# Peptides against a protein of PDB entry 4N78: the designs that were tried, part 304

Target 1, 186 residues: chain A of PDB entry 4N78
Amino acid sequence: HFQVICRLLGYQGIAVVMEELLKVVKSLLQGTILQYVKTLMEVMPKICRLPRHEYGSPGILEFFHHQLKDIVEYAELKTVCFQNLREVGNAILFCLLIEQSLSLEEVCDLLHAAPFQNILPRVHVKEGERLDAKMKRLESKYAPLHLVPLIERLGTPQQIAIAREGDLLTKERLCCGLSMFEVILT
Target 2, 155 residues: chain B of PDB entry 4N78
Amino acid sequence: MAELQMLLEEEIPGGRRALFDSYTNLERVADYCENNYIQSADKQRALEETKAYTTQSLASVAYLINTLANNVLQMLDIQASQLRRMESSINHISQTVDIHKEKVARREIGILTTNKNTSRTHKIIAPANLERPVRYIRKPIDYTILDDIGHGVKW

## One batch from the design tools (peptide; made by RFdiffusion4, then SolubleMPNN)

Design b2_p29_3_s2 (from b2_p29_3, 12 letters changed)
Fold by OpenDDE base, seed 1:
Structure b2_p29_3_s2 (fold): chain B 186 residues (1-186), chain C 155 residues (1-155), chain A 29 residues (1-29)
Amino acid sequence: as target 1 above (186 residues)
Amino acid sequence: as target 2 above (155 residues)
Amino acid sequence: SEEANQDIIEQYKEKYHQSTIEYFEELLK
């Protein structure tokens, strides 16, 4: 599903969706969630001593559960605050999955374009073959496919300009070193 | 452009008119040959004359048709070339627009990106000093403090 | 008139003869 969404939206559509999600997340965090957190901080016990380590992890959990029981049982916290936190979580997950799907699409595009952009595949050298000789053979094999040099030789000035711009756009992909998800987490 | 105009306005219409005129003339020649054959005392001569006219007329019609056909073909070739040039121009514009749209889209998404940092997972440093658990005295939580949050009901 | 018809026929003959010659000349080029 996310792959289809990425294909349909493209860079522009993804950008718009991500921006809107960020706005929603910001609104939730700075609004309702912040208000609940402030209120909870005011009503939290001033002195919460760590339970004895002797109680083990389950005992410590039960201790904190008991101390926070009244807060957890607050109806508005369960219905509104937790729902908002769930929405934030879903938005973050959505952004992550979109970025992953987009990265896969970009990698596929790069792989498809590679023969036309003078990008040679990783060469596996068999026993007894010289790496240099094999590389030279591959270069010769793919040389006729290099689109930009071909158009520069045979094309009109307008075609050359378009080819160069297209080549640049093809090479410059987000997956090569950029992350949207890291921005969302900041 | 001038050649196409000449073909459309002069050569092809002229060829069509010539062919039409040829048809009319052939009918007249046929009538003449028929009458000449009926009236002539030397029917053999009249027949040979008719054969000669027929052969010549057919050759002339064939020539007119061939000339007209060639002119039409030439016209079509010129038009096809013009269409190809127009298609090339449209494609160029389309590609330019697509590239521009893509650049705009990439700028928009680029604002939402940062360089991939190898995030060093901060080791959660466990606090060294386990302070002795003090007995927590449970104070009743006053929920009235939360009543003003969410429902906007000012009592 | 028969004479007018003959003139038309002769003009026609010349025209077609010339056209035929031109056609063959073009074919031979």
Scores: peptide ipSAE 0.022, ipTM 0.596, DockQ to the pose 0.004; fails the geometry check
Fold by OpenDDE base, seed 2:
Structure b2_p29_3_s2 (fold): chain B 186 residues (1-186), chain C 155 residues (1-155), chain A 29 residues (1-29)
Amino acid sequence: as target 1 above (186 residues)
Amino acid sequence: as target 2 above (155 residues)
Amino acid sequence: SEEANQDIIEQYKEKYHQSTIEYFEELLK
């Protein structure tokens, strides 16, 4: 589903969705969640000692439940605050999955364009073959597919300019060095 | 442009008129040849004269048709060339617009991106001081309070 | 005779037509 969304929206559509999600997250964090956190900090026990590990996981849980009883019993915390936190969490996960899906699409585009952009695959050398000779053969094999040099030789100045710009846009992708998810976390 | 205009406005219409005039003239020539053959005492001479006129008429019509056809072909070639130029221009504009749209889109998404940072994970160090055991009385916890938390949206 | 003259005219028309076809066929080669 995320791959389909990425294909349908493109860069612009993804940007719009991400921007709107960021607004929603910001609104939730600075509004309702902040207010609840402040309230929770006021009712939080001033001294909460770590129970002994000997109590086991159930005993430790019971200890903290007792210490946080007033917080757990706060009805608005369950209905509103936790729901808002869930929404924030879902938004973050959505952004992560979109970025991952987009990265996959970009990698696919790069791979498909590679033969036309003088990008050679990693060559496996068999025993007895020279790497240099194999690379030269590969270069010669794919040389006719290089689009920009072909257009530079046969095309008009306008076509050459467009081809160069298109080539640049094809090579420059977000997956090469940019992250949206890190921005969301800040 | 001047050549195309000349073909459209002068040469082709002129050629068509010439063919039409030729048709009317051929009819007159035919009538003449028929009458000449009927009235002539020397039928062989009249026939030879008719053959000569027929050959000449055929040659003239053929010439007119060929000239007109060549002019039409030339016109079509010029128009085809113009269409190809227009197509090239339209394609150029279309591609330029697409590239521009893509650049705008990339700027928009770029604002939402940062450079990938390699974050080093820090080791959590456990505190050295063991606290004294406090006697804890276990109360049963009702976990049913959490049953309504976590309905995942089935995508 | 008028009939003989008409036959000659018809033969001539046919020859003319055939010559015209041949000329255009040659131009199209």
Scores: peptide ipSAE 0.020, ipTM 0.607, DockQ to the pose 0.004
Fold by OpenDDE base, seed 3:
Structure b2_p29_3_s2 (fold): chain B 186 residues (1-186), chain C 155 residues (1-155), chain A 29 residues (1-29)
Amino acid sequence: as target 1 above (186 residues)
Amino acid sequence: as target 2 above (155 residues)
Amino acid sequence: SEEANQDIIEQYKEKYHQSTIEYFEELLK
């Protein structure tokens, strides 16, 4: 589903969605959640010591549940604050999945374009073969597929310009070194 | 442009008219040849004259058809060339627009991106001194402070 | 006879057609 969304929206659509999600997340965090957190911090026990590990996970959980019982019993915390946190979590998850899906699409595009962009695959050399000779053979084999040089030889100046720009756009992908998710996490 | 206009407005219509006129003239020539052959005492001479007119008529019609055909072909070639140029121009514009849109889109999404950093995962360090569990003293919390936060019902 | 004349006319029509074909064939060579 996320792959389809990425394909349908493209970079622009994804950007718009991400921006809106970020706005929503920001508004939730800086608004309701922050206010609840501040209030909760004021009412939180001043001393909440970690129980001994000897109590085990259930005992530790029960200890914290007891310490926070009054807070957990606050109905508005469950209905409003936790809901907002869930929304934030869902937004983050959505962004992550979109980025992952987009990265996959971009990698596929790069792989498909590689033969046309003078990007040669890593060659596995079998025993007895020279790496250099094999690379040279591959270069010669794929040389006719190099789109930009081909168009530079046969195309009009306008076609050459478009081909170069297209080539650049094809090579430049977010997956090569950019992350949206890191921005969301900050 | 001028050549195409000349072909469309003058040469091709002119050629069609000439061909039509030739048709009417050929009918007259045929009638003449037929009558001449019937009325002539020298049938051989009349036949030779008919052959001569036939040859001339064939040559003239062939010439007219060839000229007209060539003009039509030339017209079509010019039109085809114009269409190809137009197509090329449209394609160029389309590609330029697409590239521009893509660049804009990439700028927009680019603002939402940062360089991939191999960040070290910070280990949560547990505090070394596990203090003895302090007896929990339940203090009532006044949550009325939260009544003004969010969509809460003001009691 | 009128019949003989019609035959002659048809022969000339055929010759005309053939000559026209030959002319265009030569032009296309």
Scores: peptide ipSAE 0.023, ipTM 0.593, DockQ to the pose 0.004
Fold by OpenDDE base, seed 5:
Structure b2_p29_3_s2 (fold): chain B 186 residues (1-186), chain C 155 residues (1-155), chain A 29 residues (1-29)
Amino acid sequence: as target 1 above (186 residues)
Amino acid sequence: as target 2 above (155 residues)
Amino acid sequence: SEEANQDIIEQYKEKYHQSTIEYFEELLK
């Protein structure tokens, strides 16, 4: 599903969706969640001493349950605050999955373009073969597929300009060094 | 343009008129041959004359048709070449627009990106200021992520 | 030269056309 979304939206559509999600997340964090956190901080026991170990794990749990009873019984925390946190979590997960899917699509595009852009695959050298000789053979094999040099020789100045720009756009992808998810977490 | 105009306005219409005139002339020649054969005491001579006129008339018509056909073919070739040039121009404009749209889209999404931190240390990288062109850090692309996707040729 | 051939073709076309006209004019006489 996320791959289909990435294909349908493209960079422009993904940018718009991500911007809107960031606005929503920001609104939730700075608004409702912040207010609940402030309220919770006010009602939080200022002095919570560790109960004596003699009470055992059940007694310690009961002690903390009693100290936090007012917080646990706060109905709006369960219904509104946790729901908003779930929405934020879903938005974060959505952004992560979109970025992962986009990265996969970009890698696929790069792989498909590689033969045309003088990008040679990693060659497995068999025993007894020289790496240099194999690389030269591959270079010679794929040389006719190099699009930009081909157009530079046969094309008009306008076609050459378009080919160079297209080549640049094909090579430059987000997966090469950029992360949207890190921006969202910041 | 001048050649196409000459073909359209002068040569092809002229050839059509010539062919039409030839038709009317051939009808007159046929009438002449028929009358000549009926009136001539020497029917054999009249027949030979008719054969000669028929051969000449057919040759003339064949020439006119061939000339007209060649002019029409030439016209069509010129028009086809013009259409190809127009198509090339339209394609160029379309590609330019698409590249521009893609650049705009990439700038917009680029604003939402930061450099991937390779360091395990969670350095809070401040959001890249909007004004700095997002420098793509060329990291070697690990294509192994695609090994499980599709029956692609394992290179 | 292609230009010389075109001139020859045009001259031949004109001569043929004129000859055809003259032939039909003589027939109509």
Scores: peptide ipSAE 0.018, ipTM 0.590, DockQ to the pose 0.005; fails the geometry check

Design b2_p29_3_s3 (from b2_p29_3, 13 letters changed)
Fold by OpenDDE base, seed 3:
Structure b2_p29_3_s3 (fold): chain B 186 residues (1-186), chain C 155 residues (1-155), chain A 29 residues (1-29)
Amino acid sequence: as target 1 above (186 residues)
Amino acid sequence: as target 2 above (155 residues)
Amino acid sequence: KEKENQDIIEQFKREYHESTIKYYEELLA
């Protein structure tokens, strides 16, 4: 589903959706959640000492449950805060999945374009063969497929310009070094 | 453009008219030849004359058809060339627009991106001093402070 | 006599048609 969404929206649509989600998340975080957190911090025990590790995970959990029992009970009564947190969580997950799907699509595009852009895969060298010789053979084999040089030779100036721009756009993908999800987490 | 216009408005219509006129003339020639053959005492001579007129008439028609056909072909070639040029222009514009849209889209999404940082997982540093468990005295928390937060029912 | 004349005309038409085809074949060659 996310792959289809990525294909349908494209970069622009994804950007718009992400921007709106960020606004929503920001609004939720700075609004209701922040207020609840501030209030909870005020009422939270100032001194919460870590129980001894000797009590084990269940004992530690029980200790914290007991200390936070009143807070948990109050928070459970206020479904709004948890709902907002769920919304934030869903937004984050959505962004993550969109980015992953987009990255996959971009990688596929790069792989498909690679033979036409003089991007050669690293070939496994059999014992006794020189890597350089094999790479040269591959370069020679795929040289006729290089789109930009081909168009530069056969095309009009306008076609050449478009081909170069297209080539650049094809090479420059987010998956090569950019992350949206990291921005969302900040 | 001038050549195409000349072909469409003058040469091709003119050729069609000429061909039509030729048809009418051929009918007259045929009638003449038939009558001449019937009335002539020398049938062989009349036949030879008929053959000559027939050959001439057919040659004329063939010429007219050929000329017309060539003009039509030329017209079609010019039109095809024009269409190809238009197609090329439209394609160039379309591609330019697409590239522009893509650039805009990439700028927009780019604002929402940062460089992939190899996040070193910071080890959660456990606090060094195991503080002795202080006897937890349960103090009642006054939650009335939260009553003003959200659209909750003010009691 | 009319049948003979029609046969002559048909023969002429055939010969003429064949000659015309040959002429165009030669022209296109």
Scores: peptide ipSAE 0.021, ipTM 0.630, DockQ to the pose 0.004; fails the geometry check
Fold by OpenDDE base, seed 5:
Structure b2_p29_3_s3 (fold): chain B 186 residues (1-186), chain C 155 residues (1-155), chain A 29 residues (1-29)
Amino acid sequence: as target 1 above (186 residues)
Amino acid sequence: as target 2 above (155 residues)
Amino acid sequence: KEKENQDIIEQFKREYHESTIKYYEELLA
């Protein structure tokens, strides 16, 4: 599903969706959630002393439960806060999954373009073969597929410009070093 | 352009007119030959004359048709070439627009990105300035991630 | 030279054709 969304929206669509989602998240955090958190902090016991060890684990638990009873009851009554937190969580997960899906799509594009861009995968060298020799052979094999050099040789100036721009756009992908999710978390 | 115009306005219409005129003339020649054959005392001579006229007429028509056909073909070739050039121009414009749109899209999404933290230690301070082109850090592509995707050659 | 020769040939053919037409026109008048 996320892959389809990524393909459908493209970079621009994803950007728009993420921007709007960030606005929503910001609104939730600065609005309702903040208000509830402030209220909860006000109701939080100022002094919570550790009970004596003599009360045992059950007694200690009961003690803390009693001390936090008002908070728990308040939180249960105010389900809106938890719902908003869930929404925020879902938004974060959505962003993560979109980024992952986009990264996969980008990697696929890079792989498809690689033979035409003089990008060769690292070949597994069998025992006894020199990696350099094998890579050189591969480079030679795929040299005729290099699109930009071919167009530079045979194409019009306009075609050359377009080819270079296209090549650059193909190579410049988010998965190469950028993260949207990290921005969302900051 | 001048050649095409000449073909369209002068040569092809002229060739068509010539062919039509030739038709009319051939009809007259046929009538003449028929009458000449009927009136001639020497039927053999009249027949030979008719054969000569027929041969000449056929040659003339063949020439006219060939000339006209060649002119039409030339016209079509010129037009086809013009269309190809127009198509190329449109394609270039389209590609330019697509590239531009893609660049805009890349900028928009780029604003929402930060450099991936490679090192555990340094908090990458997101550059505050929105306007700075996000420099892509080229990381080696791990192709193994896609080993299970597609019918491609397992290298 | 080949193009020039072709042009000459085509010109000759045109002239020949025109003369032929005129001949038939004169014959039929």
Scores: peptide ipSAE 0.016, ipTM 0.621, DockQ to the pose 0.005
Fold by OpenDDE base, seed 1:
Structure b2_p29_3_s3 (fold): chain B 186 residues (1-186), chain C 155 residues (1-155), chain A 29 residues (1-29)
Amino acid sequence: as target 1 above (186 residues)
Amino acid sequence: as target 2 above (155 residues)
Amino acid sequence: KEKENQDIIEQFKREYHESTIKYYEELLA
């Protein structure tokens, strides 16, 4: 599903969606969630010491659950605050999944373009063969597929310019070194 | 352009007219041959003359058709070449626009990106000395403080 | 009438021959 969304939206569509999601998340965090957090801090027990480790993790959890029971039972917290937190969580997950899907699409594009851009995979060398010799043979074999050099030789100046721009755009992908998800977490 | 115009406006129409005129002339020749054959005392001579005119007429028509056909073919070749040039120009413009759109899109999404960094997970270091458990005293929560937030009932 | 027809025919023959000659001259040019 996310792959289809990425294909349909493209870079522009994804950017727009992510920007809007970030706005929504910011609004939720700075608005309702912040207000509830402030209120909860005011009503939080002033003295909440760590229980003894001898109670174990379940006992410690129960202690804190009991201490915060009245806060958790507040109806507005469950209906409004937790819902907003769910929305934030969903937005984060959505962005993560979109980025992952986009990265897959970009990798596929890079793989498809590789033969035309003089990008050769590392090949397995059989016993007794030199890697360098094999790579040179492969390079020679695929040399006619190099698009930019071919167009530079045979094309018009306008075609050459377009080919170079296209080649650059093909090589420059987000998956090569950029992350959107890290921005979302900031 | 000048050659195409000449073909369209002069050569092809002229060739068509010539062919039409030839048709009219052929009818006249046919009528003549018929009349000549009927009226001539020497039927064999009249027949030979008819054969000669027929051969000549066929040759003339064949030439006219061939000339016209060649002119039409030339016209079509020129037009095809012009269309190819136009197509190339349109494709170039289209590609330029697409590249521009892609660059804009990439700038927009680029603003939403940062360099991939290795996330350092900080280990939460537990304090070495566990404090003695304090007796849990349940304090009632005053919900009135929350009445101004949301749809709480004011008491 | 016969003489007029003969004159027309003879004129046609001349015109036809001239046109044919011209055609071949153009073809050979």
Scores: peptide ipSAE 0.019, ipTM 0.633, DockQ to the pose 0.004; fails the geometry check
Fold by OpenDDE base, seed 2:
Structure b2_p29_3_s3 (fold): chain B 186 residues (1-186), chain C 155 residues (1-155), chain A 29 residues (1-29)
Amino acid sequence: as target 1 above (186 residues)
Amino acid sequence: as target 2 above (155 residues)
Amino acid sequence: KEKENQDIIEQFKREYHESTIKYYEELLA
């Protein structure tokens, strides 16, 4: 699903969605969540001593339940605050998944374009074979597929310009060094 | 452009007119040949003359048709070439626009990105002094202290 | 009428002949 979304929206669409999600998250955090957190801080027990371990897990639980009774009974916390937190969480997850999906798509594009851009993978060399010779052979094999040089030789100046721009756009992808998710977390 | 215009405005219309005129002339020639054959005392000569005129007329018409056809073909070729050039231009513009749109889109999304910080794993410099693990002598938890609290059901 | 027709025919022959000659001259030129 996320892959389809990425394909459908493209970079521009993804950017728009991400921006809007960020706005929503910001609004939730600075608005309702902040208010609830402040309220919770006010009602939080000022002195909460750890009960003695001798009371066991059930006793400790009951102790904390009692100490936090006012918080637990705060109905709005469950209905509104937690819901908002879920929304924030979902938004974050959405962004993460979109970025991951986009990265996969970009990688695939890079891989598909590689033979046409003189990007060759490192080949496994068997014992006794010269790596350089194999690479040279591969380079020679794929040389006719190099699009930009081909167009430079056969194309018009305009076509050459377009080909170069296209080549650049193909090579420059977000997955190469950029993260959207890190921005969202900041 | 000039050649195409000449073809469209002069050569092809002229060829059509010539062909039409030729048709009219052929009719006259036919009438002449018929009358000449009827009136001539030497029928053989008249027939030969008719054959000659017929051959000439057919050759002329064939030439006119061929010329006209070639001109039309040439016209079409020129037009096709022009269309191809226009198509190429349109494609170029389209591609340019697409590239531009893509660049804009990338800038937009780029604003939402940051460089992946490969967190240099700070080599946790293991402090040289491996504090000898204090042998946690597990003192056996004497659970007998709990014996008094648990109302063990004496089965 | 016959004479007129003959004159027309002769004129046509002449014109046709001249045009034909001209055509061939142009072709040979």
Scores: peptide ipSAE 0.017, ipTM 0.639, DockQ to the pose 0.004; fails the geometry check

